# Peptides against a protein of PDB entry 3WG5: the designs that were tried, part 56

Target 1, 218 residues: chain A of PDB entry 3WG5
Amino acid sequence: LAKNIVYVAQIKGQITSYTYDQFDRYITIAEQDNAEAIIIELDTPGGRADAMMNIVQRIQQSKIPVIIYVYPPGASAASAGTYIALGSHLIAMAPGTSIGACRPILGYSQNGSIIEAPPKITNYFIAYIKSLAQESGRNATIAEEFITKDLSLTPEEALKYGVIEVVARDINELLKKSNGMKTKIPVNGRYVTLNFTNVEVRYLAPSFKDKLISYITD
Target 2, 218 residues: chain A of PDB entry 3WG5 as posed
Amino acid sequence: LAKNIVYVAQIKGQITSYTYDQFDRYITIAEQDNAEAIIIELDTPGGRADAMMNIVQRIQQSKIPVIIYVYPPGASAASAGTYIALGSHLIAMAPGTSIGACRPILGYSQNGSIIEAPPAITNYFIAYIKSLAQESGRNATIAEEFITKDLSLTPEEALKYGVIEVVARDINELLKKSNGMKTKIPVNGRYVTLNFTNVEVRYLAPSFKDKLISYITD

## One batch from the design tools (peptide; aimed at target 1 G47 R103 I105, target 1 (a further copy) A49)

Design b2_p20_1_s1 (made by RFdiffusion4, then SolubleMPNN; from b2_p20_1, 9 letters changed)
Fold by OpenDDE base, seed 2:
Structure b2_p20_1_s1 (fold): chain B 218 residues (1-218), chain C 218 residues (1-218), chain A 20 residues (1-20)
Amino acid sequence: as target 1 above (218 residues)
Amino acid sequence: as target 1 above (218 residues)
Amino acid sequence: SKSKGIIIDAGYSPLELERK
């Protein structure tokens, strides 16, 4: 039985293999409880491409809707975060957040300059991000420009251009606005209409491991 | 003779020794022409601490007011950018921009995890950023929290908490709102009242070298 | 993997303290 439960979890920081583990754990918990959806409060500057792709895959394989919520104000779904968002069932942003800036790089030189990705890599990720946008019925032109122009958008712009679905100040407003929306990608092969009527919100805390990593990095 | 000229230049990307060269060049040009001020449109995710400190020093030694304008929407004065802003004569932000997230790190591990700075380094930069805030009459508590809590703020929050002076949508609004404001730090030992009445706006283009670096990094 | 070693990080990088 599907429960009128919505899980909320936070993912903050760089996208790494550990971030994948967080996504996997959170989604799994929500799946096990047959939640209506999970909302991931996302704040990331970006990270590793391989981890990002794995996260996208995990989201796409989710048995429940995964909503990416760029939150709180000041947060970003930058770079790898944009890919993750575009791979999700619904994107929401809080006022004062940003999305985009997706140009891939090989890394940073000793002087702090960017080591450019070769054209073949850049083109690969252009194709990839466009695919994510197209599959989700989002603006593929803008998705491409996230790379080719290193474009960054406000939530209002992103909504306007059809990159995201919702602008919301908080979880309650998000639930209210997204109630009745159809997922932008399938869940188990079907597009799902979100039902947030009389839902219980359950917050998932970071694991001890998550806290430890945060503590080490804080 | 001070001219009713305001220079505008863009600095985008990582803070490096090259970024220092850009600041130095731009400010020097504006100084040579006895400009009323220079506005630096800043968009940075952060960068090198040494370069940042040099940039702050260069700003503080400027013979004219240096205004940091976090622009365009979607831009950030993140990490090193916040330090630079706090070291400047006036901070403005466009709607949809952010400031903060100033916790220092040593770098990134192979797995993409942060290599933490030792406490002595973190404490050094806490003292440093607080100094910048205090010297400029800005919120030193928030400045500290930019590090200790990795705090990030919207322009509205930053204004509210006394971190920045102006929220403006564009250069014209910035000039209008900042007209008559006093610099937050001295210019040649004196606090200056900005006069943007009937000013000519001159845009400084990136040098060939700047373009080349951008091309290499783009 | 074509994505191995690729960094898609254009966001809020913490201040690096490497001095040169």
Scores: peptide ipSAE 0.074, ipTM 0.339, DockQ to the pose 0.143
OpenDDE base, seeds 1, 3, 4, 5: peptide ipSAE 0.054, 0.064, 0.067, 0.040; ipTM 0.325, 0.345, 0.327, 0.319

Design b2_p20_1_s2 (made by RFdiffusion4, then SolubleMPNN; from b2_p20_1, 9 letters changed)
Fold by OpenDDE base, seed 5:
Structure b2_p20_1_s2 (fold): chain B 218 residues (1-218), chain C 218 residues (1-218), chain A 20 residues (1-20)
Amino acid sequence: as target 1 above (218 residues)
Amino acid sequence: as target 1 above (218 residues)
Amino acid sequence: SKSKGVEIDAGYSPLELERK
């Protein structure tokens, strides 16, 4: 029986293999407790593509709804963060946050200039991000433009264009607004109606390892 | 007498000589048990051309139907994976996956930039991929464009253009949709009608060696 | 001749999806 529990955890910084481990750990905890959902407060400038894809897969394999919440104000789901969000069951953004700017790069030169990815890689990620959007019933045109135009959106724009589902100032407003929404992708093969009536909110703290890794990668 | 058994196995990561060994092992197990088919859940960014060609040959020499299933969501049959798929008896894709981007390269420079293949190599693979498509009755024009335009497609696009045969969310849906389909290439010189009525699904786990190799090649 | 050394890879390993 699903408990009236919602987990909340934070993931901040670059997307790496360690970020995957964080997602996996957090989701696993919530799954084990048969939580109604887990909310991941996300703030990222982006990161590695491989780690991002693994994170998306882990989210989509979740036995419970995973809500990506771009939070707090000033945060972003930039680049890899956008892909992760588009791969999730629900996207929320706080006011003063941003989403988008998804153009792949090969890295940075010694002078900090971007090394552009070749067209083959760019086209791969265009197809990938469009697929994420289409599968979740989100705006695939905008998803493509996150790459082709390096588009970034405010929460209000993202909501308007059908990229995200919720604009919320805090967890309480998020729970209130998302209550009764269906997940944008299936959970265990079925679209789930979120039930945030009379929920207990449980915050997951980062492990010591998580804190250390975040410190090193910042 | 063919048993009402379908094997399912996973192959993830770069295409290498070890990937060939995985394909060979899995197909051999299914052949020995006179399975109705084997489904290979494939997620690959690509890999070595030589290994890819050997895998294609092994699939085409199979005594049972080999179904390539791009799975789970977020997975790809990129580059070498596309060739493998096109060489198989049936292609399925899960929502949120991709196929294509097949341009050959000579590798990466020290700065991570792509070293382009010379025209002779590119033309070889154009001819090769077109042949795979033609032999399987799939879209040879799109197959060529996977190289010449570095094209990548969503499952829905790939289905629409006649690159793949099935879009399915899971194994059960795949079995249901592919039941009664003919293989796109022969099995033992004959096109086989797939019979997935009342089948037992058997999952093949990766060997310890397979897991270790996957870990190293990631 | 099986072109030894040709990679058919989308090149994810070094790829970064990062904003400055």
Scores: peptide ipSAE 0.069, ipTM 0.344, DockQ to the pose 0.100
OpenDDE base, seeds 1, 2, 3, 4: peptide ipSAE 0.024, 0.047, 0.065, 0.047; ipTM 0.287, 0.339, 0.334, 0.314; seeds 1, 2, 3, 4 fail the geometry check

Design b2_p20_1_s3 (made by RFdiffusion4, then SolubleMPNN; from b2_p20_1, 10 letters changed)
Fold by OpenDDE base, seed 5:
Structure b2_p20_1_s3 (fold): chain B 218 residues (1-218), chain C 218 residues (1-218), chain A 20 residues (1-20)
Amino acid sequence: as target 1 above (218 residues)
Amino acid sequence: as target 1 above (218 residues)
Amino acid sequence: SKSKGIEIDAGYSPKELERK
């Protein structure tokens, strides 16, 4: 029996293999407890594409809805974070946050300049991000422009363009606004109607390892 | 007597000689059991051309239909994976996956830049990929553009253009949709009509060796 | 063999999706 529990966890910093481990751990906990959903408060400048793709897969394999919440104000779901969001069951953003800027790069030179990705790589990620948008019923044109134009959006713009589903100032407003919404991708083959009526909010703290890794990658 | 058995196995990661061994093992098991078909869940960024060509040959020598299924969501049949798919008896893709980006390269420089293949090599693979498409009755123009334009497609685009045969969310939907389809290339000199009525699905697990190799090649 | 040493890889390691 599904419990009226909503988990909330935070993921901040660069997207790496360790970030995958965080997602996996958090989602697994929520799955085990048959939570109504898990909300991941996300703040990332981006990171590794391989880790990002694994995270997307893990989200899409979730037995419960995974809500990406770009939070707090000043946070971003930049680059890899945008892909993760687009791969999730619901996207929310707080005022003062941003999403987009998804152009792939090969890395940074010694002087800190960007090493551009070749067209092959760019085109791959265009197809990938468009696929995520299309699958979730989100704006695939904008998703493409996140790469081709290095586009970034405010929450209000993202909502207007159909990139995200909710603008919310805090968890309470998020729960209120998303109550009764259907997931944008299926859970176990079904689109789930979120039920946030009379829910217990449980915050997941980062593990010691999570804290250490975040500190090292910052 | 053909058993109403369908095998499902996963191949993930770079295409190498070890990937060939995986294909060979999986197909051999299914052949020995006179399965109706084997479905290979494929997720690859690409890999070695020599291994790819060997895999294509192994598929085409199969005594049973080999279905390539780009799965799960977020997966790709990129580069070498596209060739493998085009060489198979049926291609399916899950929503949120991609196919294409097939331009050959000689490798990567120390700075991570691509070393371009000479025209002679590129032209060879253009001819090769077009041949695979033509033999399977798939879109040879798009197959060429996978190289010449480094084109990548969503499942819906690939279906629309006649690159693939099925878009399916899961194995059950794949079986349902592909039931009664004819293989795009022959099996033992005959085009086979797939019969997925009342089938047992058997999952093949990777061997310990397969797991280890995938870990090392990641 | 024309295929020897040729890579058909969409993967660049590392692929970075990072904000500028």
Scores: peptide ipSAE 0.049, ipTM 0.321, DockQ to the pose 0.100; fails the geometry check
OpenDDE base, seeds 1, 2, 3, 4: peptide ipSAE 0.028, 0.023, 0.029, 0.020; ipTM 0.256, 0.256, 0.268, 0.272; seeds 1, 2, 3, 4 fail the geometry check

Design b2_p20_1_s4 (made by RFdiffusion4, then SolubleMPNN; from b2_p20_1, 11 letters changed)
Fold by OpenDDE base, seed 5:
Structure b2_p20_1_s4 (fold): chain B 218 residues (1-218), chain C 218 residues (1-218), chain A 20 residues (1-20)
Amino acid sequence: as target 1 above (218 residues)
Amino acid sequence: as target 1 above (218 residues)
Amino acid sequence: GKSKGVEIDAGYSPKTLERL
C-alpha cells in the first residue's frame, strides 16, 4: 500500500519575513508531493505582526493540512507563534512547552523597555486573534486573554481549555493521537480527516539560505 | 562484569551561551561512551534565559540520563539553575544548598537596581516553569511560586514538597540513593531505571576553552 | 513613513537579556 507521506520541518527563532519564506518553502514542498500533512516544529518567542499575518494566510491557503507542533520541550509558541498556531489546521504541544503572551507592542526602547501599542492596535489584534480562534473552533475567550492578561498556558492547560488539540511527546505520539482527527479549519474548502495509519515521515532540512540567516540572527 | 560508567562534571557560574557549550560537550562525551548517567554538579546564581532554555532542550535530547546535582554545600541552583534542574532527569541537592528565586528580570540598571520584567515576560516564564514541573511530575505550584514569591528552598524543603528527588552529601551517597529510581522525564522516549550497583565514576575536566572563559567572566 | 511594524514579541529579542 502506497505510504502516505508526512513532512516534518523546523521553524525556530523570531518571526520575520524570512520566517514566512521558510513556511512557504516547506508547505510548497509538501503540497507538491501531495503529503497527508506537514508538521511544523515551532519554537518562537514571537516577532513581527506583518510577517505573522502573512504566515497565517499562507497556512490557510495550503493545499494540505498544516500542523503546528510546539516542540521540543522547552520551546514556545509565544506571541506571534500563538497567532500562527491558532490559524493552523491542528495544534500540538510537547510537554514542557508554552503558548500565549500575545499582547502587541510597538517595540523596545533603547533601555529595553516595552513601547506600548496604542489601544487602537491592541483592539485590532484582539479582534484578529478572536477571529482565528472562532474560525478554528477554539477558545476565543482564552485567545483574547492571551492579549488582555498576557496569559501563557502549559500544554495541559491549553488542551483543557480547548486552545489546542494534542499533547504529544514526539512525532510518533503526535501521529498516533492526531490520527482520525479532523482539521480545525478547511483544506481546499473541506474539513479533512487526518490519516496517519501508514505513513512515511520525511524531514525537511533548512536551505542554505535558511542556515545562513539563522546563523546571522542568532 | 562490565562496569557501568557514570560521568561527573562541574558547571559553575553564570548561565550563558558558553555554559550551553559546556553542557553539550559533557553530555556528548557521556553519550559516546554509553554511560549509565552523567551527573552535573551545578553551582549557579542564574544567567540568561535564552541559554537556559537551550540547555534544557539539550538535556531533554540527551541519549542518557542527566542528573543535576546542586553541589557542593553552599552552592545554589538559583534562577536559571532551577529551570535547568526542573528540565532534567533527576535532581539532587547537597545539604547547605538552595534552589529557586526564579523571577525573570530585564537586567540591572547602571545603579545596580533590578529592571523588572513586564507581566508578559513574567507570565511566559510562569507557564514555562510550570510546564517543566508538570512534565517531570514535580510540584508545579511550588515551581510557580519560585517566580511569584521569589521562593527559595532548602534541600529538605525541596524534597518534602516534591521539587527534587534526592538529598545527598556527596557523589557516593547520590549514587546509592538514586539507584533504582526512574528518570522523571524520558530518555530516548523511555523512562529509565537507574542502575548504580556497579559503577565506575569518571570525572570530566573543563576544556582549555572552558577554563579561559571562566577566567575572563569571573 | 514605513509604519514601525507592530512587534508581537514576548520580549525574547536577543537584545532583551532576560535574565533568569
Scores: peptide ipSAE 0.043, ipTM 0.306, DockQ to the pose 0.088; fails the geometry check
OpenDDE base, seeds 1, 2, 3, 4: peptide ipSAE 0.037, 0.037, 0.039, 0.023; ipTM 0.313, 0.282, 0.331, 0.256; seeds 1, 2, 3, 4 fail the geometry check

Design b2_p20_2 (made by RFdiffusion4)
Pose (drawn by RFdiffusion4):
Order: sequence, then C-alpha cells, then structure tokens
Structure b2_p20_2 (pose): chain A 218 residues (1-218), chain B 218 residues (1-218), chain P 20 residues (1-20)
Amino acid sequence: as target 2 above (218 residues)
Amino acid sequence: as target 2 above (218 residues)
Amino acid sequence: SASTSGTGVIIPAIGTGNTS
C-alpha cells in the first residue's frame, strides 16, 4: 500500500473498438492499484475516429496519469494515434519514431484509392485536434498541420516544436526524464507532478485475444 | 425452357471489410457460373461507410443481378445495410424484418452516449441515399426519412411506399414472386428481366475465414 | 520530417440502426 508503481502496457496496430477495450482494461488495472502512472507503448499506423475519441475520453477521465510513449524505434503514432497522444498527460517518443499525418478520410475504395472526406469534416477534425493541443498546452499550429499538410515529425522535431515532452530510448530513461514533470492535462481536476523516484515498474502482458485480434486486423 | 441457376449466400453482422470480401467472393462465384441471379440473405445492424460504399460499387459492377433479401424473420437491413439494399437490383423482405434507420453518427461513447455527426456528413449521406433511390426508381422521399427521422419500415410498409419489390417467406416464394420482374438497376448497361422458370437453387457456404471472424464476433 | 505509415483517420460514419 506504500509503494510507487508504474504500469507499462503495449498497444499495437489499427485503433478500433477492441483497442478501446485494451486501453480501458490497462488503465482500469492501474487505477485500482493506485499507480503513479501508466505508460502505454504505442505503435499505430491508423484507425477509426470513434474508437480514437472514446480512448481520448477514457484518458481524460483517468484517475491516474497516462503517458503515451511512441515505442519501439520505428513505431508511429500516426493518424488516430496522434490524437490519442495529444489527448494524454504526457507524450514520449523513442528515437526513430514518427508522429502526425492525421487527415480525416471516409476510407478506402476497391482500388486502395483514398476516399477523401467533405471539406467541412476536415474542418471538424482541425477544430478537434486544435482543442486537444490547446487543452494540453501543446503547439496547436503544428497540430493543425498534421492534418492540412499531412505533416509528420521525428522525435527531436516534435520536442522543438512543443508537441511532446520527452525523447527517451527506453522505459528507464523515460522515467528518469519525466520525473518531476507536471502532467499536461489534469488528473481529477489537478495538474500533477510525476514522482518516479524509487518506482516499481510492472509490465502488463498483452493477452492471447489481444495478439490474435491484432494479427487478424493486420 | 432453359435451366436458370440462382445462388444464395448469407451475410450477417456489422458491415466491414470482411463483409466486402464476402460480397465480392459470393458474387464472383455466381458470375463465373453465368448465374441468373445471386440472392443475399442479409441481416445487419449497421457498419462502416467505406465498406458499404465498396459493396454498393461491387454490386453496380456485377455482371449478374444481386437480390438483397432481408432474411430471416427478425433480421434487419439497418444503417449501412439499407444503402446496400437500395444499391441492389431487387430488394426482398421476409415477414417480421426491418429496413431503414440510417441517421449517421460518428459512433457510440462509453456510457450509452452517441457522438453526433457534423451536419456535412448528414447532408452527404442524404444526397447519397437519395441518389441510390433515384437510380433504382425507389422512393427517394422515404429514403431521406431513413436519415432525417431515423425512419424504420416493416416489409409491408416498405413495399407500399415503393422502397422494395418483394415480400417473401422463403427462397421458394421469392423466386415465384420475382419471376418476370425487371431489375431496378442495369446489369452491364441493360435492365434484365428475371427468368426464374425452371430454377436450380445453389447455396454457398461461408468460408473458414468467414466463420472464424464471426465466431470471434459472437 | 519523419516518414509515417499512416494515411489518415477513418471516419466510420455509422448509423444508429434503431429499428422497430
């Protein structure tokens, strides 16, 4: 009961209804165990707007900080993952990862051709991504360009431009650098200082169902 | 005089990419065997827009008539399934089935809440559903109300209002009543008169991949 | 800039399916 606990979970692939269930399951475990924070290792090339909005909401309502960590090297928080990142308490990127490219689309034709959205819906997602950035004190100008210019950024660029808070190679380095940082959004009405000294790290294994469903969607 | 071959397939659940694959697989089989028609027993609560549009497109390109049959009793062709029906060559409904209820939403939230669709998406789908109804000679005024009023119809009401062509209990009654009917949309440029005199019914089983994805869904 | 695998966020644009 007198421990400092950080949970680490993994989320890979398309952001879908099932991805929401994963976020909710992992975050719920960390909440019930009074964790200092949960670190989500995120690698997503795309996903659905409705599951993305539900995840952002679940993070906003989280009783513990949620740190989105674009990991491992080569991972991306592109498309829906970018909103999830902008909607969280702290963003960390591993070297060689990517963030951005969030243009909303109606989806994919028989050809694999892009089916664009009506111009006004693009304006809707611009307002939504600007809102997430402003609510978290992040660079809304660049966040808007994730959509209008299909802008994508490396870790160092994302840090310079004020989109993320940490560049780290691994969990240990992430804990060291983010220790003492305030969360970019509140936890239960209060901005919180992260205490990662003398911390126990607990990894949450993805379930059989997680790995299988992810593989199938792949 | 001649033997006419009719294929029957079942398509159930949410409309997704796998559903497009089912429509493409079943239709391709019927085309290669020079079938008079393929009948799809459809039961769907809704699904994704891009897959629905891809299915409507696949039906438009079909070299043989595609008859959408809302079957069994208790089934519905709601939301995305309504567009598939309106985009097809002939619509049949079994007693006790439903069609309509197509008001678009961005999706469902955690607590039973619904994420509203911006007006542009709503107007976009109004234009699209009116267009499918106009192209097929079905009631565009009522089709709009599937969206603007979330209107849902019984089979008897759907026939009366000119949204569908046939009310049938089974495949036998469907072939009997639809024999001699012109298709509502062309097959390769011409409106085909359906010949169901001297008919061989062939049932298409769902594939391993079909069964697996649906068992996981159940 | 970084290269990404993403092409955009899919709007599922689903319906309520409130049938009677």

Design b2_p20_2_s1 (made by RFdiffusion4, then SolubleMPNN; from b2_p20_2, 9 letters changed)
Fold by OpenDDE base, seed 5:
Structure b2_p20_2_s1 (fold): chain B 218 residues (1-218), chain C 218 residues (1-218), chain A 20 residues (1-20)
Amino acid sequence: as target 1 above (218 residues)
Amino acid sequence: as target 1 above (218 residues)
Amino acid sequence: MAASPGKGIEIPAIGTGNVR
């Protein structure tokens, strides 16, 4: 029987317009092959809000389930990464990872201090993150607190509070635990039940461009 | 019978991108020889958070057990060093050493005073350090207090509170006491029982590059 | 913009004078 394909790709580093290109490329490849899902191994400290919003839209427009997996141990879905996760079809975290800290800022001053965003911007992102949580049936109160309290959570806390769906140590455990779960948002207008009973895992490599930009941004 | 090899390497000084290269090199050598374990003799006052996080990831991705040994007497696993230890397969401390003081900072002002990190960053690292402790079955409350209270512990206190696994005066005592212990995190997806019954201790020397950079950063 | 908590952040030892 033809194996259902699951793609796995890594996205690491700051969220930029280039990160959008990576998401778009990876999801497009998986869509073209009618994959059962794509798992994005995410490790990000955050980044640009505009790029983040575009990435969320791209994920939500995917023709296949997009699973955000905060991986490996020690990784984070910090700030912009949390929004991306909340916009996805399923969130998983490895032990030793974190999620949260979503308060928007204007940037850093010359002394390295945070330049705070005005209330207008903060309130916009409160509404935005709550909407992502509500749409996906995740904890909107905690989502708001990611901003208002600068909250960050462990995988166990995030699972307990209904922010994420799975804690998994590796891809195999993720596939096992998420098998039979419904997507938290629709795929092409339908909630999909994930079928990972007989899957081929296919890893996507960064493009040459992806490697070069990662090298420059590191 | 072929002796199980245990590598021993020293990492001293500030945690930087160069320190990552040292960890990577040492672990890679030990992996190539299918060593029973590598012991990293660690003495650090702390350093960069980004480098620290990369080191934690590298340790957790090791194909062999990585033991952090705070050594010699008078050494510390301060700040970033504590995170590294909590991310490892086993922690040991020599008498007369310390661990803790993990509060993140933005840097130092011109007058040498600490520039405090904003709550967003502090909360991120609280979640991160708690996650490392929880994953490794170590005391997450104390891990949090390393940040919130700037807590530092003696070896005896750290052992008592379940932060570390072994107090040992030297490599021989460490091998003896840790023989038969399970790793606190998995190695290639499995918890490993350490076997130090018939081992050859092999010391790794710093590379020429390692020596040069240490010389420049000291 | 969502801040990058890891980049440019330091975790030095508190109270040890020589943490440059």
Scores: peptide ipSAE 0.038, ipTM 0.279, DockQ to the pose 0.065
OpenDDE base, seeds 1, 2, 3, 4: peptide ipSAE 0.052, 0.032, 0.030, 0.044; ipTM 0.308, 0.276, 0.298, 0.274; seeds 1, 2, 3, 4 fail the geometry check

Design b2_p20_2_s3 (made by RFdiffusion4, then SolubleMPNN; from b2_p20_2, 8 letters changed)
Fold by OpenDDE base, seed 5:
Structure b2_p20_2_s3 (fold): chain B 218 residues (1-218), chain C 218 residues (1-218), chain A 20 residues (1-20)
Amino acid sequence: as target 1 above (218 residues)
Amino acid sequence: as target 1 above (218 residues)
Amino acid sequence: MAESPGKGVIIPATGTGNVR
C-alpha cells in the first residue's frame, strides 16, 4: 500500500517575513504531494507580530494538517512562536522545551531595555491570542496569561493545562502519539483524523535562499 | 476564443493578519482558475509590519501576476501599503491617490503621539524596502526616502520617479495601459508579459469572515 | 497620512534581541 507522506521541516530563529517564506514554501511542497501532514520543528525566541499573524493565516489556509513541534530539547516556541503554535492543527513539544512569554513590545532601547507596548496594542494581542486558543479548543485563560503574566510553560504543564496536545521526544514518538488524533482546527473546513500507521517521513531542507536569509537575520 | 480571466478584489483598511487572509484567499482563487492576473484595489493607511512582510511573500509566491492598484481616488498605499505595492508584479495608481510615508513606528501613546522606532528597526526597514525596490527594478532611493523623509508621492510623481508603472482612472484604463507590460518581478521564475486583449473581469467579494474582521479592525 | 499603531510591533521573548 502506498505510504502516506509526512513532511518534516525545521524553522529556527527570529520570526520575520523570511520565516513566512519558509512556512509557505514547506507547506506548499507538502500540499502539492497531498501529504498526510507536515511537521514543523520550531525553535524561535519570537519576532515580528505581523509575520506571526501571516504565518498563522498561512497555516490555517493549509490544505493539509500542519503540526508545530517545539524541537529539539532546549528549543522554545517563545512569544510569536506561541501564537504560531496556537494557530496550528496540532502542537507538540519535546522534553526540555518551553512555550509562552507572549507580551508584545515596541522594541529595544540602545541600552537593551524593552520598550513597552501601549495598552491598546497589548489588549489587541490579548484578544488575538485568546481567539486562537478558543478556535483551537485550547486554554484561553493560559493564552491570556502568556501576555499578562509573561507566563512560560514546560511541555508537561502545557499539556496539563490544555495548551498543547502531545509531548514527544522525537518524530517517531510524535507520529505514534498523534496517530488517530483530530486536528484542533479544520483542514479545508473539516476536522481531520491523523493517520500515521504507514507513513514515509520526508525531510525538507532549507533552500539556499532560506539559509542566506537565516544567516543574515540571526 | 475563451476569454482570459482577470480577477479584481478590494482590500481596504489597516494591514493586519486578516488582510493577509484576504490577499491569500483572493490570490488562491485566481490561481485555481489560471487567471491572467489579479488586480487588488488597495486603500490602506498602513498597519502591522509583519503582516505586510507576509503579504509581500504571498504575492511573490503567486502563480499569477498580482497587480496592486491604489484605488479609488482619495485612496492611499500608505506605509505598509507602499511595501506591498513594491513587492508586487505591477503597481498602478488612480489620480488623486498617494503612496509613501513608510517610517516604522512602535505605536501611539495615549495622547495620540507617535512612539518612534529605535534606529536598528528603522535601518532594518530601510534595507528591506530598498531590496523590494531593487528586486522589482523600481527607484530604491525614493523607497529609502519614503522612510527617511517620510515622503509621500502623487501618482504622477511616483510614475516619473520610477516607483510605479501605471496611472489609470479605472480598471478598463489599467487593463489597456498595462497590456503588453512585463511583470516587474518573476511569476514562477519567469517575467510574464501581461495579455489583456480579450479578458473577462471577475470581481471577488469579501467573504462574510472578511467583512466581520474588517468591521472589528477598522 | 495616518500611520497604523500596530506598525513595527514585535512579540519577542523576554530578553531576546530585536529583529535584525
Scores: peptide ipSAE 0.054, ipTM 0.330, DockQ to the pose 0.121
OpenDDE base, seeds 1, 2, 3, 4: peptide ipSAE 0.039, 0.042, 0.035, 0.081; ipTM 0.279, 0.314, 0.310, 0.333; seeds 1, 2, 3, 4 fail the geometry check

Design b2_p20_2_s4 (made by RFdiffusion4, then SolubleMPNN; from b2_p20_2, 8 letters changed)
Fold by OpenDDE base, seed 1:
Structure b2_p20_2_s4 (fold): chain B 218 residues (1-218), chain C 218 residues (1-218), chain A 20 residues (1-20)
Amino acid sequence: as target 1 above (218 residues)
Amino acid sequence: as target 1 above (218 residues)
Amino acid sequence: MAKSPGTGVEIPATGTGNVR
């Protein structure tokens, strides 16, 4: 039986326009091979809201399921990473990872203090993150609290509260646990049942540009 | 028997000049009361290097032991937070937290990409973080790799590799486990044996300014 | 072009500054 392909790629560091390029490249490669899914091992402290929104859009436009996997242990899908996760077809977290802390800011002052976003911007992102949660059938109340309370959750809490779908130690456990699950958002207008029964795992390496920029973004 | 006082304070968010003010305020209060120690519940993704260095200096100048506790679960002592922890008298982590990822950057470009620090700056911070680790009898090789490999560790790994001293679920467990430990750096030129046998735990709330700025920094 | 409300907005993990 022809093995379905699952791509695995790592995205680490700040969410930027370059991060968008990484997502786009990885998803495009997986789409071209008609992969069963792409798993993106995500470790990010957050980043630019515009880049984040573009990434969410790119995920939603994917022809294949995009699984955001907060990995390895110690990693986080913080801030912008949470938005990206909530915009994805499936969220998994490794033990010892975190998700949340999504309050938007305008940036940092010269002394490194946060410049608060005006209430209008904060409210926009509250609405946005709630929309992502609602569209994906995830906990919109918690999604809001990621902003309003700067809430961060463990994998166990995130699973319990219906923010994420899978807690998995590694790719093999992720594939095993997510096998037969439906995507939380549509793929090309349809909810897809994941089939990981006979899969080949293919790892995508960062490009030289990705390495340079991740080196820059890390 | 007169109860020794242990202060607990929360520092959350970016490391800035305001974070320095929080550290200074909290430590000063605890010093004034001749506390057995202050535990700082730290949750930070990093921040300004200058502020971080000032905070490290403030901790090293403390008249009482400063315990950095990466808490709650889901929290991190990322980047600048790791430096601060390594500069402290004792490091504890809650399960589900992380430490590491210490590579210095110059900032973020307009697109949110990291602006890499020149090698001279990176090398400076390698030397600095190694010094902190060496002075505290912690793993200097891992400390270097926090920068050079952007390494992040779980509490269990950090403990195993000799980066931290305690894994604790809560303040009570932290007090229990750290009781009788010696500080990893001197307090007023002397290594102090922590005495948590008969302690009163006092919580310090953030000031209005702290709340406003943490609201800004969060 | 109406700048996306996300333009110039950072959603950092609360506190990632220059010592990343």
Scores: peptide ipSAE 0.052, ipTM 0.302, DockQ to the pose 0.127; fails the geometry check
OpenDDE base, seeds 2, 3, 4, 5: peptide ipSAE 0.051, 0.037, 0.026, 0.029; ipTM 0.286, 0.257, 0.261, 0.279; seeds 2, 3, 4, 5 fail the geometry check

